Peptides against a protein of PDB entry 6FBK. Designs and how they scored, part 10

Target 1, 90 residues: chain A of PDB entry 6FBK
Amino acid sequence: EDTGVRVELAEEDHGRKSTIALRLWVEDPKKLKGKPKDNGAIEFTFDLEKETPDEVAQEMIESGFFHESDVKIVAKSIRDRVALIQWRRE

## One batch from the design tools (peptide; aimed at target 1 E43)

Design b2_p15_1_s2 (made by RFdiffusion4, then SolubleMPNN; from b2_p15_1, 6 letters changed)
Fold by OpenDDE base, seed 3:
Structure b2_p15_1_s2 (fold): chain B 90 residues (1-90), chain A 15 residues (1-15)
Amino acid sequence: as target 1 above (90 residues)
Amino acid sequence: MKFTKDRLKFDPEVP
């Protein structure tokens, strides 16, 4: 489904590392907490072995990037991209 | 937990 939150690879994935670089941005600026500097993109590392989309999304909410009510949408968007990346590695 | 700068691969566009 289209959550309005986009997550893409920020680097080429060769399937060799557990850590990947992701880019996240929101289509609706109202979903961002505060005023974005530019287009509201976040580029971050994600460890496929140690981290979960829910934990990372919660950290983003706690850090003030998104509203608490959107944590599940953010987590889902990360999860869907991570699942696709893992699928392509197999 | 905090989403600190050490987690960022690139400079963020969101404060």
Scores: peptide ipSAE 0.264, ipTM 0.772, DockQ to the pose 0.337
OpenDDE base, seeds 1, 2, 4, 5: peptide ipSAE 0.238, 0.251, 0.257, 0.260; ipTM 0.762, 0.756, 0.772, 0.772

Design b2_p15_1_s3 (made by RFdiffusion4, then SolubleMPNN; from b2_p15_1, 7 letters changed)
Fold by OpenDDE base, seed 2:
Structure b2_p15_1_s3 (fold): chain B 90 residues (1-90), chain A 15 residues (1-15)
Amino acid sequence: as target 1 above (90 residues)
Amino acid sequence: MKFTKSRLKFDPEVP
């Protein structure tokens, strides 16, 4: 499924800590509620033990980064990347 | 989310 949202590691993951750095960007600039600075990406930390994709996506919407209608798409993209990272760690 | 190492590349538009 192509969500139009891409999420990747913003740093190399050595599996040493629960917190990881992620990079998120959208293919459609219309999904953004702000002025892009550079590369149209957001880099953020994510705690694999304390945070959930849904909560983080909701926080991004509340912060004005995305439209409410895109919360589940953003959450899914984060979830899929997190799942892949978890898989590779084991 | 924590922003200690984060970089925000967008300025949200004010409603």
Scores: peptide ipSAE 0.153, ipTM 0.704, DockQ to the pose 0.189
OpenDDE base, seeds 1, 3, 4, 5: peptide ipSAE 0.153, 0.139, 0.118, 0.167; ipTM 0.718, 0.721, 0.656, 0.733; seed 5 fails the geometry check

Design b2_p15_1_s4 (made by RFdiffusion4, then SolubleMPNN; from b2_p15_1, 8 letters changed)
Fold by OpenDDE base, seed 2:
Structure b2_p15_1_s4 (fold): chain B 90 residues (1-90), chain A 15 residues (1-15)
Amino acid sequence: as target 1 above (90 residues)
Amino acid sequence: MKFTKSRLKYVPEVP
């Protein structure tokens, strides 16, 4: 299902390294319980081998970007994009 | 406590 959160590559992925640059932003705030007022994007690196979407999502919560109740929605958004990237690499 | 610089960067303009 649509999480309302969009995650895209912040740079072209050549499949050369385990780390990727991602950009995350809210596309549909209605799907988030916290309803963030900010309409910007969050750019971050993600290690495909060492990190998990849940950990990164939690980091965003702790940083105040999202409400704690939306951690799973954010994590799912990252997970879905990561899975797609890994699929394209193969 | 260990203090580390956040790796998260906020970008006001969404592409």
Scores: peptide ipSAE 0.584, ipTM 0.837, DockQ to the pose 0.458
OpenDDE base, seeds 1, 3, 4, 5: peptide ipSAE 0.582, 0.583, 0.571, 0.573; ipTM 0.836, 0.837, 0.830, 0.831

Design b2_p15_2 (made by RFdiffusion4)
Pose (drawn by RFdiffusion4):
Parts: structure tokens; sequence; C-alpha cells
Structure b2_p15_2 (pose): chain A 83 residues (1-30, 38-90), chain P 15 residues (1-15)
């Protein structure tokens, strides 16, 4: 399927960086803006950041697993491209 | 844990 929540790098991926800057926005919902944040790969969880975005007024409370996966896919996509 | 900061940007600055 598809999530409709786009999550991309914010800064050039340099490797061996335990923290990465990410940008998240929505194109298909099936603030209306971009959300930039930092993510710790070895420590922080996509579900944790998703909940914070919930508790910050970006998405609905039960829309957490969806946004958590969208971030997770980007974290996965960055690490696979990191081999 | 430190409080997280979310920077909200206009979408045109990202695309």
Amino acid sequence: EDTGVRVELAEEDHGRKSTIALRLWVEDPKDNGAIEFTFDLEKETPDEVAQEMIESGFFHESDVKIVAKSIRDRVALIQWRRE
Amino acid sequence: KPKREFKVLPLEEVL
C-alpha cells in the first residue's frame, strides 16, 4: 500500500551520524505544512516521534501508527542506502 | 529526555 506521509532527509546524509534531520509532510490524508525534526537512529523510536507529533497538534491521536511507520520507512530507507 | 523541537516550514521551501 501507501501511507501518503512523505518523510525525507533534511541535511545531506553523511553517514556515521547517530542523529539525522528529517522533514515530514502529508500529500494524501487517506497546519498543512512541513515538519522538520531530528531523529536518533540507535535510540529514538518512530513511534515515539509520532506520538510527540500527536501531542504537538499535527495529527489525530489514533493516527500514530501510520505516521510512526512513515518515519520508520525513511529510517529504514536511509539505513538500507547505508548498506 | 530533552524536549523535542519541531520546526514548521512552508511546504514550498521543501519542494

Design b2_p15_2_s1 (made by RFdiffusion4, then SolubleMPNN; from b2_p15_2, 4 letters changed)
Fold by OpenDDE base, seed 3:
Structure b2_p15_2_s1 (fold): chain B 90 residues (1-90), chain A 15 residues (1-15)
Amino acid sequence: as target 1 above (90 residues)
Amino acid sequence: RKKRKFKVLPLEEVK
């Protein structure tokens, strides 16, 4: 399902390391319950072996990027991209 | 708990 939140690789994935650089931004704000404070793209590193989308999403909430009610939709957007990356590596 | 680094970029630099 389209979360309205887009997540893309910030670098080319050669499938050689467990860490990847991601960028996340809102494409359809009406899909969110709250109004994001920022309208930019959030860049961050994600460890495919040690980290989870839910934990990263929660950290984004705590940092003030999104409303607490949107933690699951943000996590899903990250999860969907991570899954796609993993599927392409296999 | 280590604070995660988040870098905010303008959309013009991403799209």
Scores: peptide ipSAE 0.726, ipTM 0.914, DockQ to the pose 0.901
OpenDDE base, seeds 1, 2, 4, 5: peptide ipSAE 0.724, 0.725, 0.725, 0.725; ipTM 0.913, 0.913, 0.913, 0.913

Design b2_p15_2_s3 (made by RFdiffusion4, then SolubleMPNN; from b2_p15_2 with E5V L15R)
Fold by OpenDDE base, seed 4:
Order: structure tokens, then C-alpha cells, then sequence
Structure b2_p15_2_s3 (fold): chain B 90 residues (1-90), chain A 15 residues (1-15)
């Protein structure tokens, strides 16, 4: 399902390392319960082997990017993109 | 725990 939150690679993925650079931004704020504090694209690294979308989403909340009630939708957006990236690596 | 680094970019730069 479309979360209204978009996540894309911030770099070319050659499938050589476990860490990737991602960019996350809100495309449809109506799907969020809270109002995002910023309207930019959040760039961050993600370790495909050691980290989880839920962990990163929680850290985004703690950093003040999103309301705590939106942690799951943010996590899902990351999860969906990460899954796609991993599937493409196979 | 260590603080994760988040960099915010203008949307004009990403789409």
C-alpha cells in the first residue's frame, strides 16, 4: 500500500556493500497523522544486514522529523524500498 | 546509543 512517504536510493546500488544511502520524503502528507516538522528529503545510510526499518523510523521520530504516531508508516516506507533493493540484488 | 546522522536536502534537489 502507498504510505505517502517515498524512499529512494541516494546512490547507485552495485550490490557490493551492505550499506546503502537512502533519501526519504513525504509525497502525500494526508496519509500521515502528524505534520512533519520539515519538508525536505532526509538522506541517511542504511545497513541492509544489521539495521531494521523500524529502528531507523524510531530514530527519525526521536530526531523530530515525524510524529510518534507515524512511526509505523515511516518504517513501512523504508521497508518497502529496502525489500525492493534486496530483491533486485538477487 | 550513537546518534544517527540525518542530512536534510531541499526537495528540488531530489525530484
Amino acid sequence: as target 1 above (90 residues)
Amino acid sequence: KPKRVFKVLPLEEVR
Scores: peptide ipSAE 0.731, ipTM 0.917, DockQ to the pose 0.883
OpenDDE base, seeds 1, 2, 3, 5: peptide ipSAE 0.730, 0.731, 0.731, 0.731; ipTM 0.916, 0.917, 0.917, 0.917

Design b2_p15_2_s4 (made by RFdiffusion4, then SolubleMPNN; from b2_p15_2 with E5V L15K)
Fold by OpenDDE base, seed 5:
Structure b2_p15_2_s4 (fold): chain B 90 residues (1-90), chain A 15 residues (1-15)
Amino acid sequence: as target 1 above (90 residues)
Amino acid sequence: KPKRVFKVLPLEEVK
C-alpha cells in the first residue's frame, strides 16, 4: 500500500556497508493524519543491522517532523524501502 | 542515547 511517504537512497549502494544514507519526504499528505511540520527531504543514516524502522520513525516524531499518530505509516515507508534495498543486495 | 542527526534538504535538491 502507498503510504504517501517516499524513501530513497541518498547515496549509491555498493552493498558493502551495514549503514546506508536515506532521504524521506511526503508526497501525499492526505495519507497522514497529522500535518508535517516541514516539506523538505529528511536525510539520515540507517544501520541495517542495529536499527529498526519503528525506532527511527519514533525519533522523527520526537524531533517534531510528524504527528505521533503517524509513526506507524512513517515506519512502514522506511521498512518498505529498506526491504527493497536488502533484496537488491542479495 | 545520542540524538539522531536529521538533515533537511529542499525538495528541489532531491527530486
Scores: peptide ipSAE 0.727, ipTM 0.916, DockQ to the pose 0.917
OpenDDE base, seeds 1, 2, 3, 4: peptide ipSAE 0.724, 0.725, 0.726, 0.725; ipTM 0.915, 0.916, 0.916, 0.915

Design b2_p15_3 (made by RFdiffusion4)
Pose (drawn by RFdiffusion4):
Structure b2_p15_3 (pose): chain A 83 residues (1-30, 38-90), chain P 15 residues (1-15)
Amino acid sequence: EDTGVRVELAEEDHGRKSTIALRLWVEDPKDNGAIEFTFDLEKETPDEVAQEMIESGFFHESDVKIVAKSIRDRVALIQWRRE
Amino acid sequence: KPKREFKLLPLEEVL
């Protein structure tokens, strides 16, 4: 399927960086803006950041697993491109 | 843990 929540890199991926800057926005919901944040790959969880975005007023409380996966896919996509 | 910072940007700056 599709999530409709786009999550992309914010800064050039340099490798061997334990923290990455990401940008998240929504195009299909099936603030209406972009959300930039940092993510620690070895420590922080996509579910943790998703909940924070919940507790910050971006999405609904039960919409957490969906946003968590969208971030998770980007983290996965960055590490696969990192071989 | 420290509180996370979220930077809000106009969508046009990202696209």

Design b2_p15_3_s1 (made by RFdiffusion4, then SolubleMPNN; from b2_p15_3, 4 letters changed)
Fold by OpenDDE base, seed 5:
Structure b2_p15_3_s1 (fold): chain B 90 residues (1-90), chain A 15 residues (1-15)
Amino acid sequence: as target 1 above (90 residues)
Amino acid sequence: KPKRKFTVLPLEEVR
């Protein structure tokens, strides 16, 4: 499923640490129920072992980047990228 | 709870 939200590594992943730097931005705003805060890319760190996509998405909502109605689509975009990264590590 | 650090970059910087 295309969420319209893109998540990419902000750094090269060598699979050596549990934390990674990610960047998230909107590619297709029509997929979102609300209007995003801005048109930039959000950079953040993510602990693959301690954190969850849903938690980060919630924090993005709390920070005002996205409407609360889009928390799940944002979480999914992060989850899908994180899963891909983890699969590549194996 | 501690606030997560979010840094916003212009899209020109990432794509």
Scores: peptide ipSAE 0.731, ipTM 0.908, DockQ to the pose 0.898
OpenDDE base, seeds 1, 2, 3, 4: peptide ipSAE 0.730, 0.730, 0.731, 0.730; ipTM 0.907, 0.908, 0.908, 0.908

Design b2_p15_3_s2 (made by RFdiffusion4, then SolubleMPNN; from b2_p15_3 with E5K K7V L8V)
Fold by OpenDDE base, seed 4:
Parts: sequence; C-alpha cells; structure tokens
Structure b2_p15_3_s2 (fold): chain B 90 residues (1-90), chain A 15 residues (1-15)
Amino acid sequence: as target 1 above (90 residues)
Amino acid sequence: KPKRKFVVLPLEEVL
C-alpha cells in the first residue's frame, strides 16, 4: 500500500552491517492526517537488528516531523522499506 | 532515552 511516504537507502547497502542509513520524505501529503513539519528528506540510521520501525516513527513524532496521528503510516513506510532491504540481503 | 539524530536535507538533493 502506498503510504505517501517514501523511504530509500541513503547509502549503498553491501549487506555487511546491521546499521543502514535511510532517507524519508513525503511524496503525497494528502495521505497524511497532519501537516508535516517541513518538506525535506529526513536522513537517519536504522539498526536492522535492534530497532523497530514503530520506535523510529515515534521518535520522529517526538521530534516534530509528523503529527501523532500519522505515526503508524510513517512506521509502515519504514517497515516496508526495511523489509525490502532485508529481503534483498537474503 | 537517547535522542536520535535526524538530519533534514533539501528534497532537491534526493529527488
């Protein structure tokens, strides 16, 4: 499902480490309930072994990037990309 | 809890 939020690798993934750099940005703001803080790409690291998309999404909300009502779609966006990355690694 | 680092980049740099 298209969440309207895009998540991509911010670096080339060699499949060697558990930590990856990701970039997240809004492609379709109409799919969000709230208005994003800004219209930039958020770059961050994600530990494939220790962290969860929901936790990171929560932190983004706390940082003010998204409205609390959009935490789940943000988490889903991260989850979907992470899953794809992991599937490609295997 | 520790604060996660988030860096905001212009979309022009990623699109």
Scores: peptide ipSAE 0.737, ipTM 0.911, DockQ to the pose 0.898
OpenDDE base, seeds 1, 2, 3, 5: peptide ipSAE 0.736, 0.736, 0.736, 0.737; ipTM 0.911, 0.911, 0.911, 0.911

Design b2_p15_3_s3 (made by RFdiffusion4, then SolubleMPNN; from b2_p15_3, 6 letters changed)
Fold by OpenDDE base, seed 3:
Structure b2_p15_3_s3 (fold): chain B 90 residues (1-90), chain A 15 residues (1-15)
Amino acid sequence: as target 1 above (90 residues)
Amino acid sequence: RPARVFRVLPLEEVR
């Protein structure tokens, strides 16, 4: 389903590296329980071999970007994009 | 582990 949170590649993926650059931002704030701290796009790297969407989402919460009640929706947004990237590689 | 690096960009830079 549409989480209201968009995640996109910040670079072209040639399928060669385990690490990718992503950007995440809110498109529909009504889908979130809390109010996001910022109104920009968060850029970060993601290691497809070592990291999980849940861990990264939790780190975003700890950094104050989102309310703790929204960790799962943020994680799902990252997971869905990561899955698409992996499917395109195979 | 070290804190994750997050860079915030204006939306007009990414759209």
Scores: peptide ipSAE 0.739, ipTM 0.924, DockQ to the pose 0.909
OpenDDE base, seeds 1, 2, 4, 5: peptide ipSAE 0.737, 0.738, 0.738, 0.738; ipTM 0.923, 0.923, 0.923, 0.923

Design b2_p15_4 (made by RFdiffusion4)
Pose (drawn by RFdiffusion4):
Structure b2_p15_4 (pose): chain A 83 residues (1-30, 38-90), chain P 15 residues (1-15)
Amino acid sequence: EDTGVRVELAEEDHGRKSTIALRLWVEDPKDNGAIEFTFDLEKETPDEVAQEMIESGFFHESDVKIVAKSIRDRVALIQWRRE
Amino acid sequence: KPKREFKVKDDVPKS
């Protein structure tokens, strides 16, 4: 399927960086803006950041697993491209 | 844990 929540890098991926800057926005919902944040790959969880975005007024409380996966896919996509 | 800060921009990129 598709999530409709786009999560991309914010800064050039330099490798061997335990923290990465990410940008999240929505194109299909099936603030209306971009959300930039930092993510620690070895420590922080996509579900944790998703909940914070919930507790910050971006999405609905039960819309957490969806946004958590969208971030998770980007974290996965960055590490696979990191081999 | 520290609270995270989110930077929000009105400009929405297009994929």

Design b2_p15_4_s2 (made by RFdiffusion4, then SolubleMPNN; from b2_p15_4, 6 letters changed)
Fold by OpenDDE base, seed 4:
Structure b2_p15_4_s2 (fold): chain B 90 residues (1-90), chain A 15 residues (1-15)
Amino acid sequence: as target 1 above (90 residues)
Amino acid sequence: RPKRKFKVSKEVPVS
């Protein structure tokens, strides 16, 4: 499903670390219920073992990047990318 | 809990 939110690796993944650098941005704002804080890409580190997409998404909401009603769609975008990365590692 | 570090870049789209 196209969430309208894109997530990509911000650095090359060698499959050695449990942490990865990600970049997240809005491609289609019409998919969101609220208006994003800015139109830039959000860069962050994600721990594949300790963190969850839902928690990270919630932290983005708390930081004011997205509307609270969009937490699930943001989480899904992160989850989908993380899944691809993990599948690629195996 | 500690606040997560987020860095915003105007470079979109990216690979």
Scores: peptide ipSAE 0.615, ipTM 0.866, DockQ to the pose 0.688
OpenDDE base, seeds 1, 2, 3, 5: peptide ipSAE 0.610, 0.613, 0.610, 0.612; ipTM 0.862, 0.866, 0.862, 0.864

Design b2_p15_4_s3 (made by RFdiffusion4, then SolubleMPNN; from b2_p15_4, 5 letters changed)
Fold by OpenDDE base, seed 4:
Structure b2_p15_4_s3 (fold): chain B 90 residues (1-90), chain A 15 residues (1-15)
Amino acid sequence: as target 1 above (90 residues)
Amino acid sequence: KKKRKFKVSKEVPKS
């Protein structure tokens, strides 16, 4: 499902590291319940082995990037991209 | 709790 939130690799993935650099931004704000703080892209690292999309999403909310009511949609966006990356690695 | 580092850019990738 299209969450309206895009997540892409911020760096080339060689499949060698457990961590990846991601870039997240809102593509369709109408799909969010709240208004995101900024309209820019958020870059961050994600540990494929130790971290979960939900945890990262929660941290984004705590940082004020998104409304608390959108934590799940943000998490899903990250999850979907991470899953795709993991799939491509195998 | 751990403070995650987030870098914000006004530039967003174009699809």
Scores: peptide ipSAE 0.633, ipTM 0.875, DockQ to the pose 0.786
OpenDDE base, seeds 1, 2, 3, 5: peptide ipSAE 0.629, 0.632, 0.629, 0.629; ipTM 0.873, 0.875, 0.872, 0.873

Design b2_p15_4_s4 (made by RFdiffusion4, then SolubleMPNN; from b2_p15_4, 6 letters changed)
Fold by OpenDDE base, seed 2:
Structure b2_p15_4_s4 (fold): chain B 90 residues (1-90), chain A 15 residues (1-15)
Amino acid sequence: as target 1 above (90 residues)
Amino acid sequence: KKKRKFKVSKEVPVS
């Protein structure tokens, strides 16, 4: 499902380390229940072995980037990209 | 609790 939230690699992935740099931004705000205060891209590091999309999404909500009601779609966006990255690594 | 570092970019990639 298209969450309206885009997540891409912020840097080239050589498959060398367990951490990856990601960039997340809203592509279709209509898919969100809340109104994001910023339309910029959010860059962050994600540990493929230790962290989960849900945890990161929760932290984004706590930081005020998204409304709490949108935590799941944000998490899904991250999850889908992470899965794709892992599939390409294998 | 350790806060995650988030960097906000004004420029949104088209990708």
Scores: peptide ipSAE 0.614, ipTM 0.869, DockQ to the pose 0.778
OpenDDE base, seeds 1, 3, 4, 5: peptide ipSAE 0.609, 0.611, 0.614, 0.610; ipTM 0.866, 0.867, 0.869, 0.867

Design b2_p15_5 (made by RFdiffusion4)
Pose (drawn by RFdiffusion4):
Structure b2_p15_5 (pose): chain A 83 residues (1-30, 38-90), chain P 15 residues (1-15)
Amino acid sequence: EDTGVRVELAEEDHGRKSTIALRLWVEDPKDNGAIEFTFDLEKETPDEVAQEMIESGFFHESDVKIVAKSIRDRVALIQWRRE
Amino acid sequence: KPKSKDIEEAREKLE
């Protein structure tokens, strides 16, 4: 399927960086802006950041697993491109 | 915790 939540890199991926800057926004919901944040790959969880975005007023409380996966896919996509 | 100005600003608005 599709999530409709786009999560992309914010800074050039340099490798061997434990923390990455990401940008998240929505195009299909099936603040209306971009959300930039940092993510620790070895420590922080996509579900943890998703909940913070919940507790920060970006999405609904039960919309957490959806946003968590969208971030997770980007983290996965960055590490696969990292071989 | 993640660092984000957007998240900090959004929490300040909720407070």

Design b2_p15_5_s1 (made by RFdiffusion4, then SolubleMPNN; from b2_p15_5, 7 letters changed)
Fold by OpenDDE base, seed 3:
Structure b2_p15_5_s1 (fold): chain B 90 residues (1-90), chain A 15 residues (1-15)
Amino acid sequence: as target 1 above (90 residues)
Amino acid sequence: MSVSEDLERARELLE
């Protein structure tokens, strides 16, 4: 599914640690909360053992990065990337 | 969650 939100690894994954660096960006600037100059990529750490895509997405909404109506799209994009990373580690 | 912004990288990735 094309959510318009892209999530990629911001580092090489050797499968040795539970924390990974991710980069998130939105193809449509209208999906971003704030001014057009704020349409940059978001780099963030994700703990595979302690964090969930839903909670991380909610934190981003509360921080003002996205509209509340897009929380599920953001969460799905993070979830899909995290799942792929975990599958590749098997 | 630790967050940082990278506008330059965002422009490169969206081109």
Scores: peptide ipSAE 0.060, ipTM 0.594, DockQ to the pose 0.198
OpenDDE base, seeds 1, 2, 4, 5: peptide ipSAE 0.050, 0.048, 0.053, 0.062; ipTM 0.671, 0.633, 0.623, 0.601; seeds 1, 5 fail the geometry check

Design b2_p15_5_s2 (made by RFdiffusion4, then SolubleMPNN; from b2_p15_5, 7 letters changed)
Fold by OpenDDE base, seed 2:
Parts: structure tokens; sequence; C-alpha cells
Structure b2_p15_5_s2 (fold): chain B 90 residues (1-90), chain A 15 residues (1-15)
């Protein structure tokens, strides 16, 4: 599913630590709140053992990055990337 | 959930 939200590793993953750096950007700038610049991206850490995509997405909305209506697509995009990372680690 | 420092840094990256 094309959510319009892209999540990538912001670092090389050696599979040695539970915390990873991720980079998130949206294809449609209307999905971002505030006044994002061109090519703006959100860079954040994600703990594979302690955090969930839904909680992280919710926190981002509460922090004003996204509209409430987009929480599920943000969460799904994070989840899909995290699942892929975990798959490659196995 | 991400720490406040992550969100602050993320916001600066976006702006």
Amino acid sequence: as target 1 above (90 residues)
Amino acid sequence: MPVSEDLERAKKKLE
C-alpha cells in the first residue's frame, strides 16, 4: 500500500542495537502541519524493543507534525519499515 | 514513544 509516507533508515543497520535512526517524509506537503520547507524530513530514533509505530505516530501528532486524520497512515508507514528492518535482521 | 529531544531535532529537520 502506498501511504504517501516514506520511512527509511537514517543510518546503516548492523543489527547490533535495538535503537535505530529513521527518516520520514511525505509526498504530499499538505500532510504536514506548520510550515515545512521543501524536502523537509523528520529524523527520529525508534527503539525496536520498547516502542510501537502507533504510539510513535500518535506522539508525532500530539507534537504537531501531522493531522489527526493521518495517524494511521503514519503508523502504518513506520510499521512497514520497522517490520522490514526486523525481517532483514533475522 | 520518542523522546522530546528526538521530536525537537525532528522538527528542526523539517523546518
Scores: peptide ipSAE 0.062, ipTM 0.694, DockQ to the pose 0.328
OpenDDE base, seeds 1, 3, 4, 5: peptide ipSAE 0.059, 0.055, 0.057, 0.057; ipTM 0.697, 0.681, 0.693, 0.698; seed 5 fails the geometry check

Design b2_p15_5_s3 (made by RFdiffusion4, then SolubleMPNN; from b2_p15_5, 7 letters changed)
Fold by OpenDDE base, seed 5:
Structure b2_p15_5_s3 (fold): chain B 90 residues (1-90), chain A 15 residues (1-15)
Amino acid sequence: as target 1 above (90 residues)
Amino acid sequence: MSVSRDLEEAKRKLE
């Protein structure tokens, strides 16, 4: 599924830390709340042991980065990337 | 989580 949200590693993953740096951006600027003038990405840390994509996405919505209606899309995009990262670590 | 949203920096990193 193409969510229109891209999530990638913001740093090289050496598989040593439970915390990873991620970068998230949307293909459709309308999905960003606050009408950003520039195409930008959100960089954030994600703790593979403590955090969940749903909770992180919800926190982003509460922080005003995205519309509430997009929480599940954001969560899915994070989840998919995190799953891939975890798969590569195994 | 810790979030940093610097649009200018992000734009630079994407180029």
Scores: peptide ipSAE 0.076, ipTM 0.613, DockQ to the pose 0.209
OpenDDE base, seeds 1, 2, 3, 4: peptide ipSAE 0.067, 0.066, 0.047, 0.067; ipTM 0.611, 0.611, 0.632, 0.608

Design b2_p15_6 (made by RFdiffusion4)
Pose (drawn by RFdiffusion4):
Parts: sequence; C-alpha cells; structure tokens
Structure b2_p15_6 (pose): chain A 83 residues (1-30, 38-90), chain P 15 residues (1-15)
Amino acid sequence: EDTGVRVELAEEDHGRKSTIALRLWVEDPKDNGAIEFTFDLEKETPDEVAQEMIESGFFHESDVKIVAKSIRDRVALIQWRRE
Amino acid sequence: PMFKLDVKTGKVTEL
C-alpha cells in the first residue's frame, strides 16, 4: 500500500553518521507543514519519534504506528542505499 | 511552514 507520509533526508547523506536529519510532511491523510528532526539510527526508534510527534501536536494519538512506519521506511531506505 | 522538532525535549520551533 501507501502511507501518504513523506519522510526524506534533510542534509546530504554522508555515511558513517550515527545521526541523520530528516524532514516529514503529509500529502494524503487517508500545522499543514514540514517537520525537520534528527534521528539516531542505532539508538532511536521510529515509534519513539512518532510518539513525540504525537505528544507535540502533529497527528492523532492512535495515528502513531502509521507515522512510525513512514519514518521507518526512510531509515530503511537510507540504510539500503548505504548497502 | 517549516518546523524543527527536538525529539529529546519535545520542543517545536517554527522556522
């Protein structure tokens, strides 16, 4: 399927960086803006950041697994492109 | 609109 939540890199991916900057926004919901944050690949969880975005007033409380996966896909996509 | 989220503090800053 599709999530409709776009998560992309914020800074050029340099490799061997344990922390990456990401940008998240929504195009299909099936603040209306971009959300920039940092993510630690070996430590932080997509579900943890999703909940913080919940507790920060971006999405609904039960919309956490959906946003967590959208971040997770980007983390996965960055590491696969990292071979 | 652009927003910067500090995940550790939950602080949100509009840019």

Design b2_p15_6_s1 (made by RFdiffusion4, then SolubleMPNN; from b2_p15_6 with M2V F3Y E14K)
Fold by OpenDDE base, seed 4:
Structure b2_p15_6_s1 (fold): chain B 90 residues (1-90), chain A 15 residues (1-15)
Amino acid sequence: as target 1 above (90 residues)
Amino acid sequence: PVYKLDVKTGKVTKL
């Protein structure tokens, strides 16, 4: 836990869609091995049925948001939030 | 800044 990366819903979740809007940003940069060039946030849609945290994290690395060495920590942050959202839907 | 990432295409838009 406490990956240093925050992931929150970017919109209200009514539990109706298979996709959710998320916002991700670095809260504690010292938890990351790499050094993001800016301290912005990333908004993205996550498909609960088709996508996986690892795939999304990989895309973020490929897009230049994070260093490759931090893919797992980013994936974990997404996974943890997604799991929480899904649990709340049940 | 806030970026919008299209995970499927990799398209990044700075908002």
Scores: peptide ipSAE 0.807, ipTM 0.963, DockQ to the pose 0.957
OpenDDE base, seeds 1, 2, 3, 5: peptide ipSAE 0.805, 0.806, 0.806, 0.805; ipTM 0.963, 0.963, 0.963, 0.963

Design b2_p15_6_s2 (made by RFdiffusion4, then SolubleMPNN; from b2_p15_6, 6 letters changed)
Fold by OpenDDE base, seed 5:
Structure b2_p15_6_s2 (fold): chain B 90 residues (1-90), chain A 15 residues (1-15)
Amino acid sequence: as target 1 above (90 residues)
Amino acid sequence: KVYRLNVKTGEVTEL
């Protein structure tokens, strides 16, 4: 499903670290219920072993990047990308 | 614009 939110690796993944650098931004704002505070990208480090997409999404909402009603959409976007990265590592 | 978010601390910095 196209969430309208893009999540990409901010650096090449060599499959060695338990953390990955990600970049997230809104590609299609129409897919979101609320309006994001900015049209910029968000870079962050994601710990594949300790963090969850939901927790990261919640932090983004708390930081004011997205409306609370879009937390699940953002979380899904992160989850889907993380899953893809993990599948590629296998 | 590009922001860096520290998920652990909540710190946001503009790059």
Scores: peptide ipSAE 0.812, ipTM 0.965, DockQ to the pose 0.941
OpenDDE base, seeds 1, 2, 3, 4: peptide ipSAE 0.811, 0.811, 0.812, 0.812; ipTM 0.965, 0.965, 0.965, 0.965

Design b2_p15_6_s3 (made by RFdiffusion4, then SolubleMPNN; from b2_p15_6, 4 letters changed)
Fold by OpenDDE base, seed 4:
Structure b2_p15_6_s3 (fold): chain B 90 residues (1-90), chain A 15 residues (1-15)
Amino acid sequence: as target 1 above (90 residues)
Amino acid sequence: PVYRLDVKTGKVTKL
């Protein structure tokens, strides 16, 4: 499923830390119900052991980056990238 | 623009 939201590593992952730097941005706005305030990107640190994609997505909504109706789409985009990163670490 | 979000605190910084 293409969420229309891109999530990429903002740094090289050497598989040593439990945290990873990520960058998230909207690639296809039509996949979202709401419209982001601008065409910016969000950089954030994700703790692989303590945080969940849903929690991070919710924080982004609360920060005003996305409409509440798009929380699941945002969460999925983060989840998919995180899963890929973890699979590469194995 | 690029924003930095501190997920834990909710702090947003415009870079």
Scores: peptide ipSAE 0.811, ipTM 0.964, DockQ to the pose 0.957
OpenDDE base, seeds 1, 2, 3, 5: peptide ipSAE 0.808, 0.792, 0.686, 0.761; ipTM 0.963, 0.960, 0.943, 0.955

